# Peptides against a protein of PDB entry 4Z63, part 43

Target 1, 334 residues: chain A of PDB entry 4Z63
Amino acid sequence: LCLGMNDLTGNIPEDLFHLKRLNLLGIQENRLSGSLSREIRNLSSLVRLDVSWNLFSGEIPDVFDELPQLKFFLGQTNGFIGGIPKSLANSPSLNLLNLRNNSLSGRLMLNCTAMIALNSLDLGTNRFNGRLPENLPDCKRLKNVNLARNTFHGQVPESFKNFESLSYFSLSNSSLANISSALGILQHCKNLTTLVLTLNFHGEALPDDSSLHFEKLKVLVVANCRLTGSMPRWLSSSNELQLLDLSWNRLTGAIPSWIGDFKALFYLDLSNNSFTGEIPKSLTKLESLTSRNISVNEPSPDFPFFMKRNESARALQYNQIFGFPPTIELGHNN

## One batch from the design tools (peptide; aimed at target 1 L243 D245 S247)

Design b2_p19_6_s3 (made by RFdiffusion4, then SolubleMPNN; from b2_p19_6, 11 letters changed)
Fold by OpenDDE base, seed 1:
Structure b2_p19_6_s3 (fold): chain B 334 residues (1-334), chain A 19 residues (1-19)
Amino acid sequence: as target 1 above (334 residues)
Amino acid sequence: PSYITTVTPEELLEERRAA
């Protein structure tokens, strides 16, 4: 049953939850309100539930133990409060959980040992507090993780050295501290291709430790952190780099020539720093910009990127990394 | 400032470093 992208209002009719053979319920992008009924438990054949982009409120019902086939739960952009219900946090069938842009709170706790199928988690823009859950690496298939815009005070857990499944990770604006530790840990994530750390590590020094190495890093975004230091030499070894945003920091020194050696780099934003010297001539040799041949079929994170603009209340949304236009931004330096 | 993040458009105006 697909009723998404309408102007439906009010509550879901209770009798809808008597559809025992229903595999897909999509009611997204409406103006449905009230609590999400616990009677969802009656939809025992449900594989996909999309209630996103509505006006639902209250706590998410703790009935997911009665939904053994549920693979996809999309509830982003609602008014849900409370925590992730225990049955959802223990779901062995769930592949994707998207509860971004709600009002969920408390400590983030998932039973990763039980959540054997979880590969995509988007809990960005909620009110979770405390520390990042140390057991996330125990979610052995967890590839996409967006935890941006929560209040995860402290450091990246040491256990994330073992987060082998992690490919796409955003912690943008989550009150994280100790960028040196974070990078030192996350470099061990051998599948990590996308790392977004914008609006963290306020005023810290960007480490220039030659021992750091991100072999598979394609996307690095560490913007608006007021980071000090210089362009990190360790980044030069990330040969697959496609997108780099280090804008709105306090980085100094020269833009190094190796910045133009990246074969796949098509988006570079170093604006609003304190870089000095000349623009490296090697930037004129960036193959991605000269040939205009971008590998548009490469995998991207499940979570979208947003470009926050100075003069706009809204950002442009980019669902794929190659949606970004080829860019070199070096403004507001010297 | 103009920069990339993964915060939704609805929260962009409120996006700041949490204390």
Scores: peptide ipSAE 0.464, ipTM 0.837, DockQ to the pose 0.328
OpenDDE base, seeds 2, 3, 4, 5: peptide ipSAE 0.403, 0.440, 0.353, 0.416; ipTM 0.810, 0.816, 0.786, 0.822; seed 3 fails the geometry check

Design b2_p19_6_s4 (made by RFdiffusion4, then SolubleMPNN; from b2_p19_6, 11 letters changed)
Fold by OpenDDE base, seed 4:
Structure b2_p19_6_s4 (fold): chain B 334 residues (1-334), chain A 19 residues (1-19)
Amino acid sequence: as target 1 above (334 residues)
Amino acid sequence: PSYITTDIPEELLAERRAK
């Protein structure tokens, strides 16, 4: 049943929950309000539930133990409060959980040893507090993680050295500290291709430790952190780099010539820093900017990106990394 | 002068509130 993208109001009719053979319920992008009924438990055949972009409030009902086939739960952009229900946090069937842009709070707890199928997690823009869950790497299939805009004070857990499944990681604006530790840990994530750390580590030094290595890194965004230091030498070994944004920091020194050696680099933003010297001639030889052959079929994060102006409430949304225009931005430097 | 983030812009938050 797909009723998305309407102007439906009120709550879900109770009789809808009598549809025991229903595999897909999509009621997204409406004005449905009130609590999400616990009677969703009666939809025992449910594989996909999309209630996103509504006005649902209250706690998410703890009925997911009665939904053994549920693979996809999309509840982003609602008014849900409380925590992740225990049954949801223990769901062995769930592949994707998206609860971005709610009012969920408390400590984030997932039973990753039970969540054996979880591959995508989006809990960005909630009110989770405390620390990042140390057991998140126990979600052995978890590839995509967005935890942006929560209050995860402290450091990236040491356990994330073992986060082998992690490919796409977003932690923008999450009150994280110690970038040196974070990078030192996350370099061990052998499958990590996208790392977004914008609006963290305020005023820290970007580490220039040559021992750091991100083998598969394609997208690195560490913008608006007021980071000090220079262009990190360790980044030169990330041969697959496609997008680099280090804008709105306090980085100094020269832009190194190796920045032009990235064959796949199509988006470079080093703007609003304190870089000096000449523009490397090697930037004029970036193959990705001279050739029209962009691989359109590359895997992308499930979470959206936003190009934000510092003083503007408005931002452009990009759902795919290749949605960004080919860019070299070096403005507002010394 | 812009930067990339995965933080949801205030505009989208406002849309949620206005709904």
Scores: peptide ipSAE 0.549, ipTM 0.862, DockQ to the pose 0.671
OpenDDE base, seeds 1, 2, 3, 5: peptide ipSAE 0.529, 0.547, 0.534, 0.528; ipTM 0.867, 0.872, 0.869, 0.861; seed 1 fails the geometry check

Design b2_p19_7 (made by RFdiffusion4)
Pose (drawn by RFdiffusion4):
Structure b2_p19_7 (pose): chain A 334 residues (1-334), chain P 19 residues (1-19)
Amino acid sequence: as target 1 above (334 residues)
Amino acid sequence: SIDKYWHLDEASWISSVEI
């Protein structure tokens, strides 16, 4: 049953909950509102539930043991409150959970021993607080994590050294502390390709510690953190690097020669720092900016990227990394 | 050929969420 992208109003007729054989319900992008009824436990054949882009509110009903076939739950852009219900946090069948841009709050609690099929999680633009849940690496299939724009505090848990499935990790604007610990821990996640740390670690020093090694790293964004220190040399060992954004920090010193050695780099933003010295001549032999013989695969995280010119400008959206124009942005330095 | 890539009068930054 596909009703998506219409102008429908009111709540879901209770009539709909008699459909015990329905395996797909798309009601996304309408004007629907009210609470999402507890009677939804009666729809035991559901595989994909798309409630996104409506006006729903109230708690997400805790009925998800009654929906053992649920694989995709899409609730983004609604007014849902409370946390993740225990039954949803215990679902062994969920592949994907998208609750982004909701009014959700409290501690974030998932039973990752129980969620053996979870491979993608998007909780962005919510009010989840407390520490990042230490058990997240226990979701052995979780590849894509977007926790951006939340109300967490403290450090990245030590157990994140074991997050073997982690590929795309977006932590922007989440009030994270100790970028030194965050980078030392996260370097042990061998599948990490894209990492977004923008608007965290405010005023901290950027670790220069050269034992740090991110081998498969493709996209590194740590911006507007007002970080101090120099261009970190440990980054030169990430040969796959495609997009680097260190902008809006307090970084100083000269821009080193090895920045021109990234063969897959097509976008770099070092703007709005305190960089001095001349421009390194090696930026003229960047391979992805010269010839057509460098070829690589674009990273594929499940989240869009946003770009702001200044503090008051409306943002630009890029659904894919290769949507960024190939750019050298060195403005507002010394 | 490299001059078209340069942006010396800008100061932009990237995030994963709209801010």

Design b2_p19_7_s1 (made by RFdiffusion4, then SolubleMPNN; from b2_p19_7, 6 letters changed)
Fold by OpenDDE base, seed 2:
Structure b2_p19_7_s1 (fold): chain B 334 residues (1-334), chain A 19 residues (1-19)
Amino acid sequence: as target 1 above (334 residues)
Amino acid sequence: SISKYFRLDSASWVSSVEL
């Protein structure tokens, strides 16, 4: 049953929950309000539940033990409060959980040993607090993780050295500390291609340890951290780099010539730093900006990016990095 | 500060829930 993209108001009719053979319920992009009924438990054949972009409020009902086939739960952009229900945090069938842009709170806890099918987790823009859950690496299929815009004080857990499934990770604006430790840990994530750490590590030094290595890194965004130091030499070994944003830091020294050796680099923002010297001639020879067709079909994170074209503009949402125009931004350096 | 202009992020700059 697909009723998305209408102007439906009020609550879900109770009779809808008698549809025992329903595999897909999509009621997204409406004006549905009130609590999400616990009677969703009656939809025992449900594989996909999409209630996103509504006006739902209250706690998410703890009925997911009665939904043994549920693979996809999309509840982004609602007013949900409370924590992740215990039955949801223990769901062995769930592949994707998207609860971005709600008012969920408390300590984030997932039983990763039970959540054997979880591959995508988007909890960005909520009110979770405490520390990052140390057991996330126990979610053995979890490759996409957005925890941006929560309040996870402290450091990246040491256990994340074992986060082999992790491919796309955003911790933007989450009150994290110790960038040296974070990078030292996350370099062990062999499948990590996208790393977003914007608005963390305020005033720290960007490490220039040549022992750091991110072999498969394609997207690195560490903007607006007030980071000191220079362009890190370890980054030169990330040969697959496609997007680099280190804007709005306090980085100094020259822009190194090796920045032009990245054959796939199509988006570079080093603006609003204190870089000096000449612009490397190698930047004018970037294949991605001259002759190379970048494949638009590369895997992307499930979480969106937001981009402003100017200070007064509203942020535009992008679901893939290849939607960005080829960009070299070196402005506001002295 | 979240109010500081920057071009790219994986989170909304809007302080409230996006509707």
Scores: peptide ipSAE 0.180, ipTM 0.756, DockQ to the pose 0.061
OpenDDE base, seeds 1, 3, 4, 5: peptide ipSAE 0.169, 0.262, 0.148, 0.026; ipTM 0.750, 0.702, 0.738, 0.664; seeds 3, 5 fail the geometry check

Design b2_p19_7_s2 (made by RFdiffusion4, then SolubleMPNN; from b2_p19_7, 8 letters changed)
Fold by OpenDDE base, seed 5:
Structure b2_p19_7_s2 (fold): chain B 334 residues (1-334), chain A 19 residues (1-19)
Amino acid sequence: as target 1 above (334 residues)
Amino acid sequence: SISKYFRFDESRWVSSVEL
């Protein structure tokens, strides 16, 4: 049953929960309000539940132990409060959980040893606090993780050295500290292709440790951290780099010539730093900017990218990295 | 002066419930 993209109001009719054979319930992009009914527990055949982009409030009901077939739960852009229900945090069937842009709070706790099927987690823009959960690497299939815009504190856990499944990771604007430790840990994530760390590590030094290596890195965004240092030499070994944003830092020195050796680099933002010297001639030879037909059909995270041209502007949403226009931004380097 | 930044999520929930 798909009723998404309408102007439906009120709550879900209770009679809907008598549909014991229902596999798909999509009621997204409406104006549905009130609490999400506990009677969802009656939908024992449910595989996909999409209640996203509504006006739901209250706590998410703790009924997911009665939904053994549930693979997809989308609840982004609602008014949900409280924590992740225990039954949801222990779901062995769940593949994708999206609760982005809610008012969920407390410490983030997931039983990753039970959540054996979880591959995508989007909890961005909530009110989670405390530390990052150390046991996330125990979610052995977890590939996509967005935890941006929460109030996590401290450092990236040492346990994330074992996060082999991790491919797409955002911790943007989550009050994290110690970028040297974070990069030292995350370099062990051998499948990591997308890393977003914007608005963290305020005023720290960007490490120039030649022992750091991110072999599969395609997207690196570490903007608006007021980072000191220079263009890191270790980045030159990330041969698959497609997008680099180090804007709004305090980086100094020259832009190195090796920046033009990235054959797939189509988006470069080094603006609002203190770089000096000449623009490398190698940047004018980037194949991605000179060749019209490089269709980058690369795997993308399940969460969107947002780009603002200024702080007051509305963010533009991009579902895939290739949606970004080819860009070189080197402005405001004084 | 153009300020530019990149994030995975810029959305914020605004309650439409008038008290």
Scores: peptide ipSAE 0.035, ipTM 0.662, DockQ to the pose 0.051
OpenDDE base, seeds 1, 2, 3, 4: peptide ipSAE 0.029, 0.031, 0.028, 0.034; ipTM 0.681, 0.684, 0.645, 0.665; seeds 2, 3 fail the geometry check

Design b2_p19_7_s3 (made by RFdiffusion4, then SolubleMPNN; from b2_p19_7, 7 letters changed)
Fold by OpenDDE base, seed 4:
Structure b2_p19_7_s3 (fold): chain B 334 residues (1-334), chain A 19 residues (1-19)
Amino acid sequence: as target 1 above (334 residues)
Amino acid sequence: SIDKYFRFDSSSYISSVEL
């Protein structure tokens, strides 16, 4: 049943939960309000539940143990409060959990040893507090992780050295500290292609450790951290780099010539830093900007990107990395 | 500056999840 993209109001009729053979319930993009009914438990054949973009409130019901076929739960952009229900945090069937943009709170707890199928997790823009869960690497299929805009104080856990499944990771605006430790840990994530760390590490030094290596890194975003230092030499070894945003930092020194050696680099934002010297001539040789064949069907993270041109501007959403126009921004360097 | 997570950005449903 798909009733998305309407102006439906009120609550879900209870009789809808009598549909025991229902595989897909999509009621997204409505004005449905109240609590999400516990009677969802009756939908024992449910594979996909989409209640996103509504006015649901209260706690998410702890009924996911009665949904053994549930692979997709989409609840983003609601008013859900409380924690992740225990049955949801232990779901062996769940592949994708999206609860972005809610009011979920407390410590983030997932039983990753039970969540054997979880491949995508979006919990961005909630009120989770405490530390990042150290056991996330135990989610052996977890590829896409968005934990941005939570209050995860402290550092990236050392256990994330073992996060082999991790490909797309966003921790933007989560009160993280110690960028040197974070990068030192995350470099061990051999499948990491997208790393977003914007609005963390306030005033720290961007490490220029030549021992750092991100072999498969395609997207690096570490904007608006007030980071000091220079363009990091270790980044030159990330030959697959497509998008680099280091804007709104306090980076100094010259823009190095190796920045033009990235064959796939199509988006570069180094604006609002303190870079000096000449613009590298090698930037004029960026193949991605000269060749028309931008048709790279590459895997993208499940979480969107948002471009904010300035602090007062409204952010623009980009669903895919390739939604960004080919860009070189070097403005506002002094 | 790229920020990925605004609460009430005009993010379309399609944009928030790749199936």
Scores: peptide ipSAE 0.038, ipTM 0.668, DockQ to the pose 0.062
OpenDDE base, seeds 1, 2, 3, 5: peptide ipSAE 0.197, 0.033, 0.026, 0.120; ipTM 0.724, 0.666, 0.673, 0.703; seeds 1, 2, 5 fail the geometry check

Design b2_p19_7_s4 (made by RFdiffusion4, then SolubleMPNN; from b2_p19_7 with W6L H7R I14V I19L)
Fold by OpenDDE base, seed 1:
Structure b2_p19_7_s4 (fold): chain B 334 residues (1-334), chain A 19 residues (1-19)
Amino acid sequence: as target 1 above (334 residues)
Amino acid sequence: SIDKYLRLDEASWVSSVEL
């Protein structure tokens, strides 16, 4: 049953939950309100539940143990409060959980050893607090993780050295500290292609440790951290780099010539730093900017990227990295 | 410039694609 993208209001009729054979319920992008009924437990054949972009409130009902076929739960952009229900946090069937942009709170706890099918987790823009869950690497299929805009404290857990499944990771604006430790840990994530760490590590030094290596890194965004230091030499070994944003830091020194050696780099933002010297001539030779037909194996996170044209503009969504316009931003430097 | 808050509040109205 697909009723998305309408102007439906009120609660879901309780009789809807009598549909025992229902595999897909999509009621997204409406004005549905109230609590999500516990009677959703009656939808025992449910594979996909999409209640996203509504006005639902209250706690998410703890009934997911009665939904053994549920693979997709999309609840982003609602008013849900409380934590992740225990039955949801233990779901062995769930592939994708999207609860971004809610009011969920407390410690983030998932039973990753039970969540054997979880491949995408979006909990961005919530009110989770405490530390990052150390057991996330136990979610052996977890590739896409957005935990941005939560109130996590401390450092990236050491256990994330073992996060082999991790491909796309966003921790933007989550009050994280110790960028040196974070990068030192995350370099061990051999499948990591997208790393977003914006608005963390306030005032720290960007490490220039030549031992750091991100082999498969395609997207690195570490903006608005007030980071000190220079362009890190270790980044030059990330030969697959497509997008780099280090804007709004306090980085100094020259922009190195190796920045133009990235064959796939099509988006570069180094604006609002303290870089000096000349613009490297090698930037004029970037293949991605000179050739319209560059074949780029694009990273495909299960989450959108956003771009603002200006500070007052609405952010534009891009579902693919290639959707970003080819860009070099070097403004507001010395 | 890229929104420094990738994947924050202004996500599309389109639900996540089934993987």
Scores: peptide ipSAE 0.031, ipTM 0.700, DockQ to the pose 0.050; fails the geometry check
OpenDDE base, seeds 2, 3, 4, 5: peptide ipSAE 0.021, 0.019, 0.020, 0.022; ipTM 0.664, 0.643, 0.662, 0.657; seeds 2, 3, 4, 5 fail the geometry check

Design b2_p19_8 (made by RFdiffusion4)
Pose (drawn by RFdiffusion4):
Structure b2_p19_8 (pose): chain A 334 residues (1-334), chain P 19 residues (1-19)
Amino acid sequence: as target 1 above (334 residues)
Amino acid sequence: PSHLTPYLHLDDAHWIYTE
């Protein structure tokens, strides 16, 4: 049953909850509102539930043991409150959970021993607080994590050294501390390709510690953290690097020669720092900016990127990394 | 170099994030 992208109003008629054979309900992008009824436990054949882009509110009903076939739950852009219900946090069948841009709050609690099929999680733009859940690496299939724009505090848990499935990790604007510990931990996640740390670690020093090694790293964004220190040399060992954004920090010193050695780099933003010295001549032999013989695969995280020119400008959206224009942005330095 | 002129954004100060 596909009703998506219409102008429908009111709540879900209780009539709909008699459909015990329905495996797909798309009601997304309407004006629907009210609470999402507890009677939804009666729809035991559901595989894909798309409630996105409506006006729903109230708690997400804790009925998800009654929906053992649920694989995709899409609730993004609604007014849902409370945390993740225990039944949803215990669902062994969920592949994907997208609750982004909701009014959700409290501690974030998932039973990752119980969630053996979870491979993608998007909780962005919510009010989840407390520490990042230490048990997240226990979701052995979780590849894509977007926790951006939340109310967490403290450090990245030590157990994140074991997050073997982690590929795309977006932590922007989440009030994270100790970038030194965050980078030392996260370097042990061998599948990490894209990492977004923007608006965290405010005023901290960027670790220069050269034992740090991110081998498969493709996209590194740590911006507007007002970080101090120099261009970290440990980054020169990430040969796959495609997009680097260190902008809006307090970084100083010269821009080193090895920045021109990234063969897949097509975008770099070092703007709005305290960089001095001349421009390194090696930026003239960047391979992805010269010839057509460098070829690589675009990273594929499940979340869009956003770009801001200044603090008051409306943002630009890029659904894919290769939507970024090939750019050298060195402005507002010394 | 002239072949790098289209790539230069010396008067700008953008930054990237996610939500």

Design b2_p19_8_s1 (made by RFdiffusion4, then SolubleMPNN; from b2_p19_8, 13 letters changed)
Fold by OpenDDE base, seed 1:
Structure b2_p19_8_s1 (fold): chain B 334 residues (1-334), chain A 19 residues (1-19)
Amino acid sequence: as target 1 above (334 residues)
Amino acid sequence: PESLKKYLRFSESNYLTTE
């Protein structure tokens, strides 16, 4: 049953929960309100539940133990409160959980040992607090993780050295500290292609440690951190780099010539720093800027990017990295 | 270099983030 993209209001009719053979319930992009009914438990054949972009409130019902076929739960952009229900946090069937842009709170706890099928997790823009969950690497299929805009504190857990499944990681605006430790840990994530760390590490030094290496890094965004230092030499070894944003920092020195050696680099933002010297001539040779043939078929993060000027500004949403136009931004340097 | 001017955005610099 697909009823998405309408102006439906009120509650879900109770009779809908009698559909025991229903595999797909999509009611996204409506004005449905109230609590999400516990009677969802009666939908025992449910594979996909999409309740996203509604006005749902209250706690998410703890009924996911009665949904053994549920692979996809999309609840982004609602008013859900409380924690992740225990049955949801232990779901062995769940492949994708998207609860971005809710009011979920407390300590983030997932039983990753039980969540054997989880490949995508989006919990961005919630009210989770405490430390990052150290057991996320136990989610052995977890590739896509968005935890941006939560009230996490401290450092990236040491256990994330073992996060071999991790490909796309967003931690923007999550009160993280110690960028040197974070990069030193995350470099061990052999499948990491996208790393977004914007609005963390306030006033720290960007490490220029030649021992750091991100072999498969395609997207690095570390904007608006007030970072000091220079363009990090370790980044020159990330030969697959497609997108780099280090804007709104306090980086100094010259823009190095090796920045033009990235054959796939189509988006570069170094704006609002304190870079000096000449623009490297090597940037004129970036083939990716001249050829529109960036392979649109490359895997991308499930989480959207946002282009912001300030915290209060409405951001432009980009659902795909390839949605960014070829860009070199070097403005507002010294 | 003039060749870069086409790709150089000197517009109000935004930063990328996730939410």
Scores: peptide ipSAE 0.430, ipTM 0.798, DockQ to the pose 0.743
OpenDDE base, seeds 2, 3, 4, 5: peptide ipSAE 0.385, 0.095, 0.378, 0.347; ipTM 0.773, 0.553, 0.783, 0.780; seed 3 fails the geometry check

Design b2_p19_8_s2 (made by RFdiffusion4, then SolubleMPNN; from b2_p19_8, 10 letters changed)
Fold by OpenDDE base, seed 1:
Structure b2_p19_8_s2 (fold): chain B 334 residues (1-334), chain A 19 residues (1-19)
Amino acid sequence: as target 1 above (334 residues)
Amino acid sequence: PSSLLPYLRFSESTYITTE
């Protein structure tokens, strides 16, 4: 049953939950309100539940043990409060959990040893607190992780050295500390292609450790951290780099010539730093900016990107990396 | 060969984030 993209109001009729053969319930992009009924438990054949972009409130019901076929739960952009229900945090069937842009709170706890099918987790823009869950690497299929805009104090866990499934990782604006430790850990994530760390590590030094290596890194965003240091030499070995944003830092020194050697680099933002010297002539030779054939068919994160103006609450949303226009931004340097 | 001049955004002080 697909009722998305309407102006439906009020609660879900309870009689809807008598549809025991229902595999897909999509009621997204409406004005549905109230609590999500516990009677969802009666939808024992449910594979996909999409309640996203509504006005739902209250706690998410702890009924996911009665939904053994549930693969997709989309609840983004609602007013949900409380934690992740225990049955949801233990779901062996769940492939994708999207609860982005809610009011979920407390410690983030997932039973990753039980969540054997989980491949995408989006919990961005919630009220989770405490530390990052050390057991996330136990989610052996987890590729896409958005935990941005939560209050995760402290450092990236050492256990994330073993996060082999991790491909796309967003931790923007999560009160993280120790960028040197974070990069030193995350370099061991052999499948990591996208790393977004914007609005963390406030005033720290960006490490220039030549031992750091990100083999498959395509997207690196570490903007608005007030980071000190220079353009990091270790980044020159990330030959697949497509997008780099280091804007709104306190980086100094010259922009190195090797920045133009990235064949796939189509988006570069180094603006609002303290870089000095000449613009490298190698930037004029970036193949990705001279050729139209950016492969639009590359895998992208499931989480959205936002281009923010520093003083504006308004952000432009980009659902794909290739949605960004080919850009070189070097403005507001010395 | 139409040089796709990169959008040299000199003007708008933006940054990328995910949230």
Scores: peptide ipSAE 0.422, ipTM 0.776, DockQ to the pose 0.625
OpenDDE base, seeds 2, 3, 4, 5: peptide ipSAE 0.397, 0.066, 0.412, 0.023; ipTM 0.757, 0.561, 0.768, 0.624; seeds 2, 3, 4, 5 fail the geometry check

